Peptides against a protein of PDB entry 7QUU. Designs and how they scored, part 39

Target 1, 43 residues: chain A of PDB entry 7QUU
Amino acid sequence: DAVEPSVEKEYKKIISFRDTVFEGKHQQFLVPNNVRLKFLRDR

## One batch from the design tools (peptide; made by RFdiffusion4, then SolubleMPNN)

Design b2_p21_6_s2 (from b2_p21_6, 6 letters changed)
Fold by OpenDDE base, seed 2:
Structure b2_p21_6_s2 (fold): chain B 43 residues (1-43), chain A 21 residues (1-21)
Amino acid sequence: as target 1 above (43 residues)
Amino acid sequence: PPVATYEEILEVEEEIRKEIR
């Protein structure tokens, strides 16, 4: 089954956030802080 | 301080992975 492009986009935000905040890695995607935090709060 | 814990991030990743499968 093809991953819905919406779900893939949200997954990429989480990975980028995790790498930046917890692992000290370079973010793969430019995600504004307010968008990252909204996604986490709305889960 | 991080607004979410690392565990919360991992939980979100696992939920998304379940929807993708």
Scores: peptide ipSAE 0.029, ipTM 0.424, DockQ to the pose 0.079
Fold by OpenDDE base, seed 5:
Structure b2_p21_6_s2 (fold): chain B 43 residues (1-43), chain A 21 residues (1-21)
Amino acid sequence: as target 1 above (43 residues)
Amino acid sequence: PPVATYEEILEVEEEIRKEIR
């Protein structure tokens, strides 16, 4: 089944989120560490 | 490289919630 390009884009965002926010593998987000940590605690 | 904002983090969180639901 061909994954629609739109769906693939959203999955790539989810992966990027995980890697950048949770795992810290990427610096793709201009979010100060304190704000990032607040987001992770409050959500 | 393109840099995501805090707003983009919130958007991706919402998508994660939709996929886990």
Scores: peptide ipSAE 0.035, ipTM 0.507, DockQ to the pose 0.240
Fold by OpenDDE base, seed 4:
Structure b2_p21_6_s2 (fold): chain B 43 residues (1-43), chain A 21 residues (1-21)
Amino acid sequence: as target 1 above (43 residues)
Amino acid sequence: PPVATYEEILEVEEEIRKEIR
């Protein structure tokens, strides 16, 4: 099944955010609502 | 705002990556 375009857009945002967090060496971080994936919010 | 772990983000990333392929 093709992933919804909304999910692909969220994926690109989370990768960018992850990379920023990884560069900061943070194991735990506050996830802003504008970059937090729907799937991550629902967990 | 909600807190996440790095590991939690990696798990969700891998799930999405599998769905996109």
Scores: peptide ipSAE 0.048, ipTM 0.450, DockQ to the pose 0.167
Fold by OpenDDE base, seed 3:
Structure b2_p21_6_s2 (fold): chain B 43 residues (1-43), chain A 21 residues (1-21)
Amino acid sequence: as target 1 above (43 residues)
Amino acid sequence: PPVATYEEILEVEEEIRKEIR
């Protein structure tokens, strides 16, 4: 099934965030020690 | 870069995981 355009838009935001974090270009967030963000790697 | 909190990103990511599964 094709991903809905709204879901694809939100997916692009997550990928953009991941890329900026991994490149060290994102501002540091205060993250609680029990919170771990798991990014989707594959498109 | 997108302006979002970690909590907002976790919510959106969980929604996307349900749709693409």
Scores: peptide ipSAE 0.040, ipTM 0.517, DockQ to the pose 0.160

Design b2_p21_6_s4 (from b2_p21_6, 6 letters changed)
Fold by OpenDDE base, seed 1:
Structure b2_p21_6_s4 (fold): chain B 43 residues (1-43), chain A 21 residues (1-21)
Amino acid sequence: as target 1 above (43 residues)
Amino acid sequence: AKIATYEEIEKVEEEIRKEVR
């Protein structure tokens, strides 16, 4: 099945965001109101 | 503004990973 380019792009952003936050050793973070990540905005 | 945890991110990551397979 061809992965939708939109889903793959969002996945790559999630991984990049996760890695950045993990490198900071934060257990939790404040989601800004203008967050660009779809999954964080829609929760 | 909302608080999010790593556990919440990992759950969402796993759901999206299933769609990317």
Scores: peptide ipSAE 0.242, ipTM 0.701, DockQ to the pose 0.179
Fold by OpenDDE base, seed 4:
Structure b2_p21_6_s4 (fold): chain B 43 residues (1-43), chain A 21 residues (1-21)
Amino acid sequence: as target 1 above (43 residues)
Amino acid sequence: AKIATYEEIEKVEEEIRKEVR
């Protein structure tokens, strides 16, 4: 199923946050196995 | 270096959800 446009926009913002914070401030993210967003595990 | 936790991400997810809704 196609991701709804509103949810896709939300994910894009979360990804942008992840990348900015990771690259600029943090060595890594602690991501638990039960993480909701797949792209955080697939980083 | 500081490690970001998923809790920090969840806070941002919640703020983004409030903006998108």
Scores: peptide ipSAE 0.052, ipTM 0.525, DockQ to the pose 0.385
Fold by OpenDDE base, seed 3:
Structure b2_p21_6_s4 (fold): chain B 43 residues (1-43), chain A 21 residues (1-21)
Amino acid sequence: as target 1 above (43 residues)
Amino acid sequence: AKIATYEEIEKVEEEIRKEVR
């Protein structure tokens, strides 16, 4: 199925966040109010 | 500001990865 461009963009941001910012080394983090990840804003 | 967990990111990543397949 064709991945919606919005979902693909969000996925790429999640991967980038995990690999470059979070590095899997932390269990918890503070979500800033201006967070770009949709799922972190909407929770 | 909110607290989030790495486990929550992994869950969302897995859900999106399933949709992309």
Scores: peptide ipSAE 0.161, ipTM 0.609, DockQ to the pose 0.180
Fold by OpenDDE base, seed 2:
Structure b2_p21_6_s4 (fold): chain B 43 residues (1-43), chain A 21 residues (1-21)
Amino acid sequence: as target 1 above (43 residues)
Amino acid sequence: AKIATYEEIEKVEEEIRKEVR
């Protein structure tokens, strides 16, 4: 089944966030109120 | 502002990965 482009885009953002912000080393971070990533706002 | 954890992100990643499969 063709994955909806929206789901794939959100997945890529999560991976990019994990790799760039956490660098696989941080266990936690403070999410700014102006965060643009949907998954960080909605969850 | 809220605290988010790496573990929470890993859970979200795995959920989305299941939708992409």
Scores: peptide ipSAE 0.158, ipTM 0.618, DockQ to the pose 0.180

Design b2_p21_7_s1 (from b2_p21_7, 8 letters changed)
Fold by OpenDDE base, seed 4:
Structure b2_p21_7_s1 (fold): chain B 43 residues (1-43), chain A 21 residues (1-21)
Amino acid sequence: as target 1 above (43 residues)
Amino acid sequence: AEKKLEEEKEKLRKWLKESEE
């Protein structure tokens, strides 16, 4: 079964966001909680 | 594919919560 391109794109965005937040925390850069919650609600 | 996406969303939610504690 071919993964629908929309689902694959959404998955890649989730992984990219996770990595950005992780790297940001490691670098003492905090992504605001409102941005985190919005991302999780909209996707 | 949708199941895997939802599983990764749930992992991310848990990780974010733990990282704020």
Scores: peptide ipSAE 0.120, ipTM 0.669, DockQ to the pose 0.087; fails the geometry check
Fold by OpenDDE base, seed 2:
Structure b2_p21_7_s1 (fold): chain B 43 residues (1-43), chain A 21 residues (1-21)
Amino acid sequence: as target 1 above (43 residues)
Amino acid sequence: AEKKLEEEKEKLRKWLKESEE
């Protein structure tokens, strides 16, 4: 059965929102390269 | 299709609730 275009669009919006929020919550803190390089040299 | 959409909405609601706790 052909999914109604409206239902598919709404589903895609929900999934996009979920993924965006999930990715945002699990994003790693960006460490500046100079700090990272210092850390690697000190080990 | 409508049933699947409602199921995903409910999963999202639960996930958001758990994430706010």
Scores: peptide ipSAE 0.084, ipTM 0.670, DockQ to the pose 0.083
Fold by OpenDDE base, seed 3:
Structure b2_p21_7_s1 (fold): chain B 43 residues (1-43), chain A 21 residues (1-21)
Amino acid sequence: as target 1 above (43 residues)
Amino acid sequence: AEKKLEEEKEKLRKWLKESEE
């Protein structure tokens, strides 16, 4: 099943965001809740 | 493909919620 390039691009953004949030919990930075909600709303 | 994207968004929502508990 050929994944449409646009869908694959959005999927990669979701994974990148997830990984950033996860890493942020173990690092000195935190992703604010407003940024999380914006991401989930806009995508 | 669109269905899979929505499923991954839903997984992310659940993961974020769990991570804030």
Scores: peptide ipSAE 0.120, ipTM 0.672, DockQ to the pose 0.085; fails the geometry check
Fold by OpenDDE base, seed 5:
Structure b2_p21_7_s1 (fold): chain B 43 residues (1-43), chain A 21 residues (1-21)
Amino acid sequence: as target 1 above (43 residues)
Amino acid sequence: AEKKLEEEKEKLRKWLKESEE
């Protein structure tokens, strides 16, 4: 099943929000910046 | 795919909680 463009857009928003929060708090997370959620691979 | 999106949103909420502790 093809991942809907809306789902991909929501994924990008989640990652952008995460990165903004961590940068603003001067914190690092072990999850790579280019991590792809399972739902984008297993569509 | 939508169910998996909600699961990943829940993971993000946990990460945010950990970042505030």
Scores: peptide ipSAE 0.104, ipTM 0.654, DockQ to the pose 0.170

Design b2_p21_8_s1 (from b2_p21_8 with E9K K12E E17Y)
Fold by OpenDDE base, seed 5:
Structure b2_p21_8_s1 (fold): chain B 43 residues (1-43), chain A 21 residues (1-21)
Amino acid sequence: as target 1 above (43 residues)
Amino acid sequence: EEEIEEILKKLEEEGIYLEPV
């Protein structure tokens, strides 16, 4: 299944945040299909 | 591993959160 371009952009922000805040901790967030990410601030 | 709740709190402090659809 192709990830929607909007979801891919949001996912990249989460990964960038993870890498910055958690210093390379390989934690993955499982987002259920009935949940979306929301970004109030751009970094 | 850091608890998911602590991670979600840090995400929220950064202006990132999960919302239901």
Scores: peptide ipSAE 0.045, ipTM 0.435, DockQ to the pose 0.123
Fold by OpenDDE base, seed 1:
Structure b2_p21_8_s1 (fold): chain B 43 residues (1-43), chain A 21 residues (1-21)
Amino acid sequence: as target 1 above (43 residues)
Amino acid sequence: EEEIEEILKKLEEEGIYLEPV
C-alpha cells in the first residue's frame, strides 16, 4: 500500500521532532498500521 | 532508555498525539 503523502509528511515531522527532543538517542518510532498520527499544533 | 510512555507524553506536550485508527 502506498503510504499517502500526507502520512509520510506527518511521519517526517515526528522523526524531526524525535531527533530534536531525543537528540537521535531513541529508536525510530514505528507507527503501527492501526495507529495514526495527529498533530495538535502546527510547527 | 526513556520509556515509551514518557516519549509519548513529550510528543503530546509538543502537540503530537498518537491515536488508534
Scores: peptide ipSAE 0.044, ipTM 0.446, DockQ to the pose 0.122
Fold by OpenDDE base, seed 4:
Structure b2_p21_8_s1 (fold): chain B 43 residues (1-43), chain A 21 residues (1-21)
Amino acid sequence: as target 1 above (43 residues)
Amino acid sequence: EEEIEEILKKLEEEGIYLEPV
């Protein structure tokens, strides 16, 4: 079992969160406290 | 901090801009 580096695991969580936000699904993904990011909307 | 910067860079390559909260 290749232990995915911590960075890749966190990246996959952010991508999953992105996809959910863009799909308009108000699913509160448990983003780890170290990965609290705000999407900048293109204005 | 470095780990977050690598993630942000990968997201920018995908056209996604994120600000740390």
Scores: peptide ipSAE 0.034, ipTM 0.434, DockQ to the pose 0.064
Fold by OpenDDE base, seed 2:
Structure b2_p21_8_s1 (fold): chain B 43 residues (1-43), chain A 21 residues (1-21)
Amino acid sequence: as target 1 above (43 residues)
Amino acid sequence: EEEIEEILKKLEEEGIYLEPV
């Protein structure tokens, strides 16, 4: 399935967040296909 | 390792939410 460009951009934000906030302690975030990401803050 | 619930809580505090499609 082609990931929509919006979802890919949001995923990159989560990876950057993970690396910054969790200091790389969490290598994987599994998002189920029936779940959408929502950003309440623009960083 | 932090539990998934603590990860989701920290994501929410940072303004990232997971919603059903």
Scores: peptide ipSAE 0.037, ipTM 0.448, DockQ to the pose 0.122

Design b2_p21_8_s2 (from b2_p21_8 with E2K I4E K12R E13K P20K)
Fold by OpenDDE base, seed 3:
Structure b2_p21_8_s2 (fold): chain B 43 residues (1-43), chain A 21 residues (1-21)
Amino acid sequence: as target 1 above (43 residues)
Amino acid sequence: EKEEEEILEKLRKEGIELEKV
């Protein structure tokens, strides 16, 4: 099982969160590979 | 670009913060 880097797991959570919270009104925000997630609030 | 900034601001309000490495 390729343990996806913690950043990629958090990125997938951000995309899913955005799509749920903003009703798909926004195109998939591509986080550049040189961007780190600092905080993810689980809601 | 403006749409991405608006998304980033909304995500920050929800407690999601992104930082360039």
Scores: peptide ipSAE 0.033, ipTM 0.380, DockQ to the pose 0.067
Fold by OpenDDE base, seed 2:
Structure b2_p21_8_s2 (fold): chain B 43 residues (1-43), chain A 21 residues (1-21)
Amino acid sequence: as target 1 above (43 residues)
Amino acid sequence: EKEEEEILEKLRKEGIELEKV
């Protein structure tokens, strides 16, 4: 199994979080407490 | 370092910016 680099796994989590926020879905994404997400585009 | 920067650039193109708190 090609271990996807830790950074690609983080990217996929952030995209899933974005899509969940923009779609108004209440999926629980664990964002690390030391990271703030800023969305530059409204969908 | 280079892999993190490439992903931050991909995220910016997707309309997401990450800020360390």
Scores: peptide ipSAE 0.031, ipTM 0.376, DockQ to the pose 0.120
Fold by OpenDDE base, seed 5:
Structure b2_p21_8_s2 (fold): chain B 43 residues (1-43), chain A 21 residues (1-21)
Amino acid sequence: as target 1 above (43 residues)
Amino acid sequence: EKEEEEILEKLRKEGIELEKV
């Protein structure tokens, strides 16, 4: 089953947000108000 | 529902956990 294009787009935004946060880049990501992002710290 | 779980699993493998509020 092909993941809905909306959900793939959200996934890509979350990955870009992770990479931005871990790289110390100041990119503002719009997280939906009903979703919290928790980064699992790489050991 | 199954598509949301697959995405959450992919995100967890990428070191991201999502919590729905």
Scores: peptide ipSAE 0.034, ipTM 0.402, DockQ to the pose 0.126
Fold by OpenDDE base, seed 4:
Parts: C-alpha cells; structure tokens; sequence
Structure b2_p21_8_s2 (fold): chain B 43 residues (1-43), chain A 21 residues (1-21)
C-alpha cells in the first residue's frame, strides 16, 4: 500500500474544498489547521 | 520541500493560494 504522502492527502482535501466553494455548497471542509487560504478564484 | 512546492504550484493553477499558519 503506497502511503500517500501527507501533502498529497492535504491537496485532495483542498481540491474538494474548492469544488464545494465554487459549487456554492457551504460544506465546511476541514482545511488542515496549519493552512490558511490566502485567496480563492473562480475558474 | 520540492513536493510541497509542486503541490502549491498545482493549487495556484487551480485558483487557490495557501499559507502555513
């Protein structure tokens, strides 16, 4: 079992967060407590 | 370090900028 690096797991969570924010779904995805969003842009 | 930078670059292309707290 390839232990997916912690950083790749965090990346997947952030993409899921982005997709939810852009879809207008107010699901509070747990962004890791050590990471702050600086900006979010629409595509 | 290099893997973190690659992920941050991918996130920037996705329209997301992050900072460590």
Amino acid sequence: as target 1 above (43 residues)
Amino acid sequence: EKEEEEILEKLRKEGIELEKV
Scores: peptide ipSAE 0.031, ipTM 0.387, DockQ to the pose 0.066; fails the geometry check

Design b2_p21_8_s3 (from b2_p21_8 with I4E K12R E13R E17Y P20K)
Fold by OpenDDE base, seed 2:
Structure b2_p21_8_s3 (fold): chain B 43 residues (1-43), chain A 21 residues (1-21)
Amino acid sequence: as target 1 above (43 residues)
Amino acid sequence: EEEEEEILEKLRREGIYLEKV
């Protein structure tokens, strides 16, 4: 299934956010107050 | 709704969970 370009764009934002959080880069991403992100640490 | 579920499934495959609060 070809992922819609909208879906792929939102996915890339969340991956960039993950990487920023793990790298300790203090770029404040506006996460909506109704969404909690949980990341499994890659072991 | 289907687009949000597809994003959530991709993120789950990468060990990322989103919970609505």
Scores: peptide ipSAE 0.079, ipTM 0.524, DockQ to the pose 0.174; fails the geometry check
Fold by OpenDDE base, seed 4:
Structure b2_p21_8_s3 (fold): chain B 43 residues (1-43), chain A 21 residues (1-21)
Amino acid sequence: as target 1 above (43 residues)
Amino acid sequence: EEEEEEILEKLRREGIYLEKV
């Protein structure tokens, strides 16, 4: 099943945000108002 | 719905948890 291009694009943004946070570069990531992100481990 | 669950599982493997508010 081909994951919708919209959802794959959102996944890539979340990964890029995680990597940016762990690099100490805080960029504002627009999370949908109905969703909370938790990072369970550092990289 | 099944495609969203696959992405949530991929995110969990990457050490990211998504919680509905």
Scores: peptide ipSAE 0.077, ipTM 0.508, DockQ to the pose 0.129
Fold by OpenDDE base, seed 1:
Structure b2_p21_8_s3 (fold): chain B 43 residues (1-43), chain A 21 residues (1-21)
Amino acid sequence: as target 1 above (43 residues)
Amino acid sequence: EEEEEEILEKLRREGIYLEKV
């Protein structure tokens, strides 16, 4: 399925943020629309 | 709504869970 360019841009921001968080800061981030990001740690 | 579900599915594949507050 071809994701709209807007959707792909927001996805890339979230992935970049994930990578920054995994590099050292355990901060919970709020995305637009009152959505809370939870990163699943590999158990 | 369909666009939000596609983001959520991709993020789930990357080990990211999203919860609406």
Scores: peptide ipSAE 0.076, ipTM 0.503, DockQ to the pose 0.149
Fold by OpenDDE base, seed 3:
Structure b2_p21_8_s3 (fold): chain B 43 residues (1-43), chain A 21 residues (1-21)
Amino acid sequence: as target 1 above (43 residues)
Amino acid sequence: EEEEEEILEKLRREGIYLEKV
């Protein structure tokens, strides 16, 4: 399944945000008001 | 709808959980 380029772009933003949060950097990520992001730390 | 679930599963594999509030 070819993921639409729009969705792949949003995925890449979420990954970049995760990595930035794990690096202890502040990045603003806009999520819909009805959605919560939770990052699971790899052990 | 199936494409959204595939994305959510990919995000879960990357250690990212999306929860509807």
Scores: peptide ipSAE 0.077, ipTM 0.495, DockQ to the pose 0.134

Design b2_p21_8_s4 (from b2_p21_8 with K12R E13R E17Y)
Fold by OpenDDE base, seed 5:
Structure b2_p21_8_s4 (fold): chain B 43 residues (1-43), chain A 21 residues (1-21)
Amino acid sequence: as target 1 above (43 residues)
Amino acid sequence: EEEIEEILEKLRREGIYLEPV
């Protein structure tokens, strides 16, 4: 099994969360173009 | 449409942490 990059795992969690909590209404987080979101490891 | 901060707070509650870079 290819070790999925930690970023891909966190992304999958966000998508699953979006689909479950927001019923797909929030397809993307609109952040300013000058801001990049970094996935942090689970705390 | 729900504000980004409200969404980010909900994500934090689920243990999903996002940081601006």
Scores: peptide ipSAE 0.037, ipTM 0.379, DockQ to the pose 0.102
Fold by OpenDDE base, seed 3:
Structure b2_p21_8_s4 (fold): chain B 43 residues (1-43), chain A 21 residues (1-21)
Amino acid sequence: as target 1 above (43 residues)
Amino acid sequence: EEEIEEILEKLRREGIYLEPV
């Protein structure tokens, strides 16, 4: 199944935060295409 | 690869709060 546009946007934001906050020290992670996230707080 | 929940927990420690919906 295709990743929903909202899920793709959230995934890209999480990756950007990981890379910025942890200086790329962490591996990529698998996000299931059917999982949606809510941002409660960010910088 | 790391599990998403492990990364989300690390981000929460840095003040980035995310939850599944």
Scores: peptide ipSAE 0.034, ipTM 0.395, DockQ to the pose 0.067
Fold by OpenDDE base, seed 2:
Structure b2_p21_8_s4 (fold): chain B 43 residues (1-43), chain A 21 residues (1-21)
Amino acid sequence: as target 1 above (43 residues)
Amino acid sequence: EEEIEEILEKLRREGIYLEPV
């Protein structure tokens, strides 16, 4: 099944947030709550 | 995979306060 473009866009935001946070960069990103849980589980 | 709480604690140290959903 093709991932909906909206979900892919949200996932790209959380990956950027993840990488920024774990690189010690203090950039604040607005991440949807459902995508935050996915990020935390994938780490 | 690290536990969610360990990740949240790391984020809190960086000044990012997240709550589990």
Scores: peptide ipSAE 0.018, ipTM 0.335, DockQ to the pose 0.048
Fold by OpenDDE base, seed 1:
Structure b2_p21_8_s4 (fold): chain B 43 residues (1-43), chain A 21 residues (1-21)
Amino acid sequence: as target 1 above (43 residues)
Amino acid sequence: EEEIEEILEKLRREGIYLEPV
């Protein structure tokens, strides 16, 4: 499924945030494969 | 390890609100 451009943009924000906040602590948000996250709001 | 909820709260502070689905 093609990820909608909006979802991809917000996902990139999460990755950037992860890289900034979790530098050296988490290589990934270890979201288990059975957990899905929905964007509710952005700023 | 930081719990997912703590991560989600940090994201909320940055204006990214996520909910588990």
Scores: peptide ipSAE 0.034, ipTM 0.380, DockQ to the pose 0.095

## One batch from the design tools (peptide; made by RFdiffusion4, then SolubleMPNN)

Design b2_p22_1_s1 (from b2_p22_1, 10 letters changed)
Fold by OpenDDE base, seed 5:
Structure b2_p22_1_s1 (fold): chain B 43 residues (1-43), chain A 22 residues (1-22)
Amino acid sequence: as target 1 above (43 residues)
Amino acid sequence: MQKIATYEEIEKKIEEIKKEVR
């Protein structure tokens, strides 16, 4: 199925952020403002 | 910098996006 390029781009950023920041069991994370994840705008 | 409250919320969102990309 053709995934919208917008959704794939957001997924790749979340996975890259996971792999870079979450190699440890952190309870809370600081997301840089340049890591524009749409789901982070409301918190 | 935006604060994300929990690991579980991010895991849930990663799982949702994995379902949309499959």
Scores: peptide ipSAE 0.029, ipTM 0.391, DockQ to the pose 0.122
Fold by OpenDDE base, seed 1:
Structure b2_p22_1_s1 (fold): chain B 43 residues (1-43), chain A 22 residues (1-22)
Amino acid sequence: as target 1 above (43 residues)
Amino acid sequence: MQKIATYEEIEKKIEEIKKEVR
């Protein structure tokens, strides 16, 4: 099935955010307001 | 304001998106 281009773009952003912000398994992270992940904005 | 996210919440969301993409 062709992955919706919106879902693939959001996945790539989550991976890039994880790899940039998570140099380690911290229990909690400070997420900056400029992070465009939808699920982090809706809280 | 900076928000707090857990690593587990982010991993869970990555895994949800991976399931929508398969």
Scores: peptide ipSAE 0.033, ipTM 0.392, DockQ to the pose 0.150
Fold by OpenDDE base, seed 3:
Structure b2_p22_1_s1 (fold): chain B 43 residues (1-43), chain A 22 residues (1-22)
Amino acid sequence: as target 1 above (43 residues)
Amino acid sequence: MQKIATYEEIEKKIEEIKKEVR
């Protein structure tokens, strides 16, 4: 089963932002408000 | 600016979503 194309697209934006601004996998960071992070909320 | 989770927390949440859609 493929990840929903909308979720994968927003994930790729978050990772691209991380890889551009921050080094490493364990950092918490701030992103622009235009990045949709609805899938990272606890339901 | 929004605070986001770590890469590991993001990966975990994506794998949870993949399991819910299967």
Scores: peptide ipSAE 0.028, ipTM 0.363, DockQ to the pose 0.128
Fold by OpenDDE base, seed 2:
Structure b2_p22_1_s1 (fold): chain B 43 residues (1-43), chain A 22 residues (1-22)
Amino acid sequence: as target 1 above (43 residues)
Amino acid sequence: MQKIATYEEIEKKIEEIKKEVR
């Protein structure tokens, strides 16, 4: 099943947070409230 | 800012998504 375009957009945002904001150094992600990451809540 | 997940939880979700794309 192709990953829904919404899930792919959220995935790209998580990778951007890992690589540009946290560099893998934090145990927990804090995201801005304007970033939708619904797939991390719903599964 | 909102807490969403740990690195371990995110890495697990990344691996699940990669399996769904293959």
Scores: peptide ipSAE 0.027, ipTM 0.362, DockQ to the pose 0.120; fails the geometry check

Design b2_p22_1_s2 (from b2_p22_1, 11 letters changed)
Fold by OpenDDE base, seed 4:
Structure b2_p22_1_s2 (fold): chain B 43 residues (1-43), chain A 22 residues (1-22)
Amino acid sequence: as target 1 above (43 residues)
Amino acid sequence: MQRVASYEEIEEEIERIRKEVR
């Protein structure tokens, strides 16, 4: 199946977010109760 | 109100996206 360009962009964003957030060896971070991880990728 | 998010929540979201790419 052709990888939708949207899904590839989302994958690249969440990997970049993971690497940035955990670069400091943070195992946990605070988020608003209603925040899904998709909203954390846009920071 | 704030909650704790973990590394496991990020890895679960990565795995969801990986399944959408297959």
Scores: peptide ipSAE 0.137, ipTM 0.560, DockQ to the pose 0.160
Fold by OpenDDE base, seed 5:
Structure b2_p22_1_s2 (fold): chain B 43 residues (1-43), chain A 22 residues (1-22)
Amino acid sequence: as target 1 above (43 residues)
Amino acid sequence: MQRVASYEEIEEEIERIRKEVR
């Protein structure tokens, strides 16, 4: 099935964020209470 | 208001997206 281009873009963003957090040795970060990691779409 | 998110929450979200791409 053709992956929606929106889902592929979201996946690339979250992987890039994971790698940045890992490289920074950050185990924890602050997020708005009602935000899931879908907030990475707006960056 | 803000909360603490963990690296584990990132891995759970990655695994969710991987299931949507299969």
Scores: peptide ipSAE 0.142, ipTM 0.571, DockQ to the pose 0.159
Fold by OpenDDE base, seed 1:
Structure b2_p22_1_s2 (fold): chain B 43 residues (1-43), chain A 22 residues (1-22)
Amino acid sequence: as target 1 above (43 residues)
Amino acid sequence: MQRVASYEEIEEEIERIRKEVR
């Protein structure tokens, strides 16, 4: 099954964010109240 | 205003994206 290039880019962005924010010390982080984790895809 | 987001919310979003790739 051909993964859409958009979905693969989105996956790479959220994994990079996870790994950067949660470098072994953070269980939680602050986000705007109206933001779904969709904002992590737009970085 | 800001809210706390958890590691679990990120893992749930990763799993949603993984299901779109299947």
Scores: peptide ipSAE 0.130, ipTM 0.556, DockQ to the pose 0.160
Fold by OpenDDE base, seed 2:
Structure b2_p22_1_s2 (fold): chain B 43 residues (1-43), chain A 22 residues (1-22)
Amino acid sequence: as target 1 above (43 residues)
Amino acid sequence: MQRVASYEEIEEEIERIRKEVR
């Protein structure tokens, strides 16, 4: 199955966020109430 | 207003994206 380039890009961003922000130090972070994890797409 | 997002919420989103890629 050809992974849509958009979905692969989103996956890479959220993995990078997990690895850089949550790497053993943070169990939680503050986000705007109306933000789904879409804020990870805009970085 | 801000809410707390957890590491678990990130893992759930990773798993959603993984399912869209299959």
Scores: peptide ipSAE 0.114, ipTM 0.532, DockQ to the pose 0.159

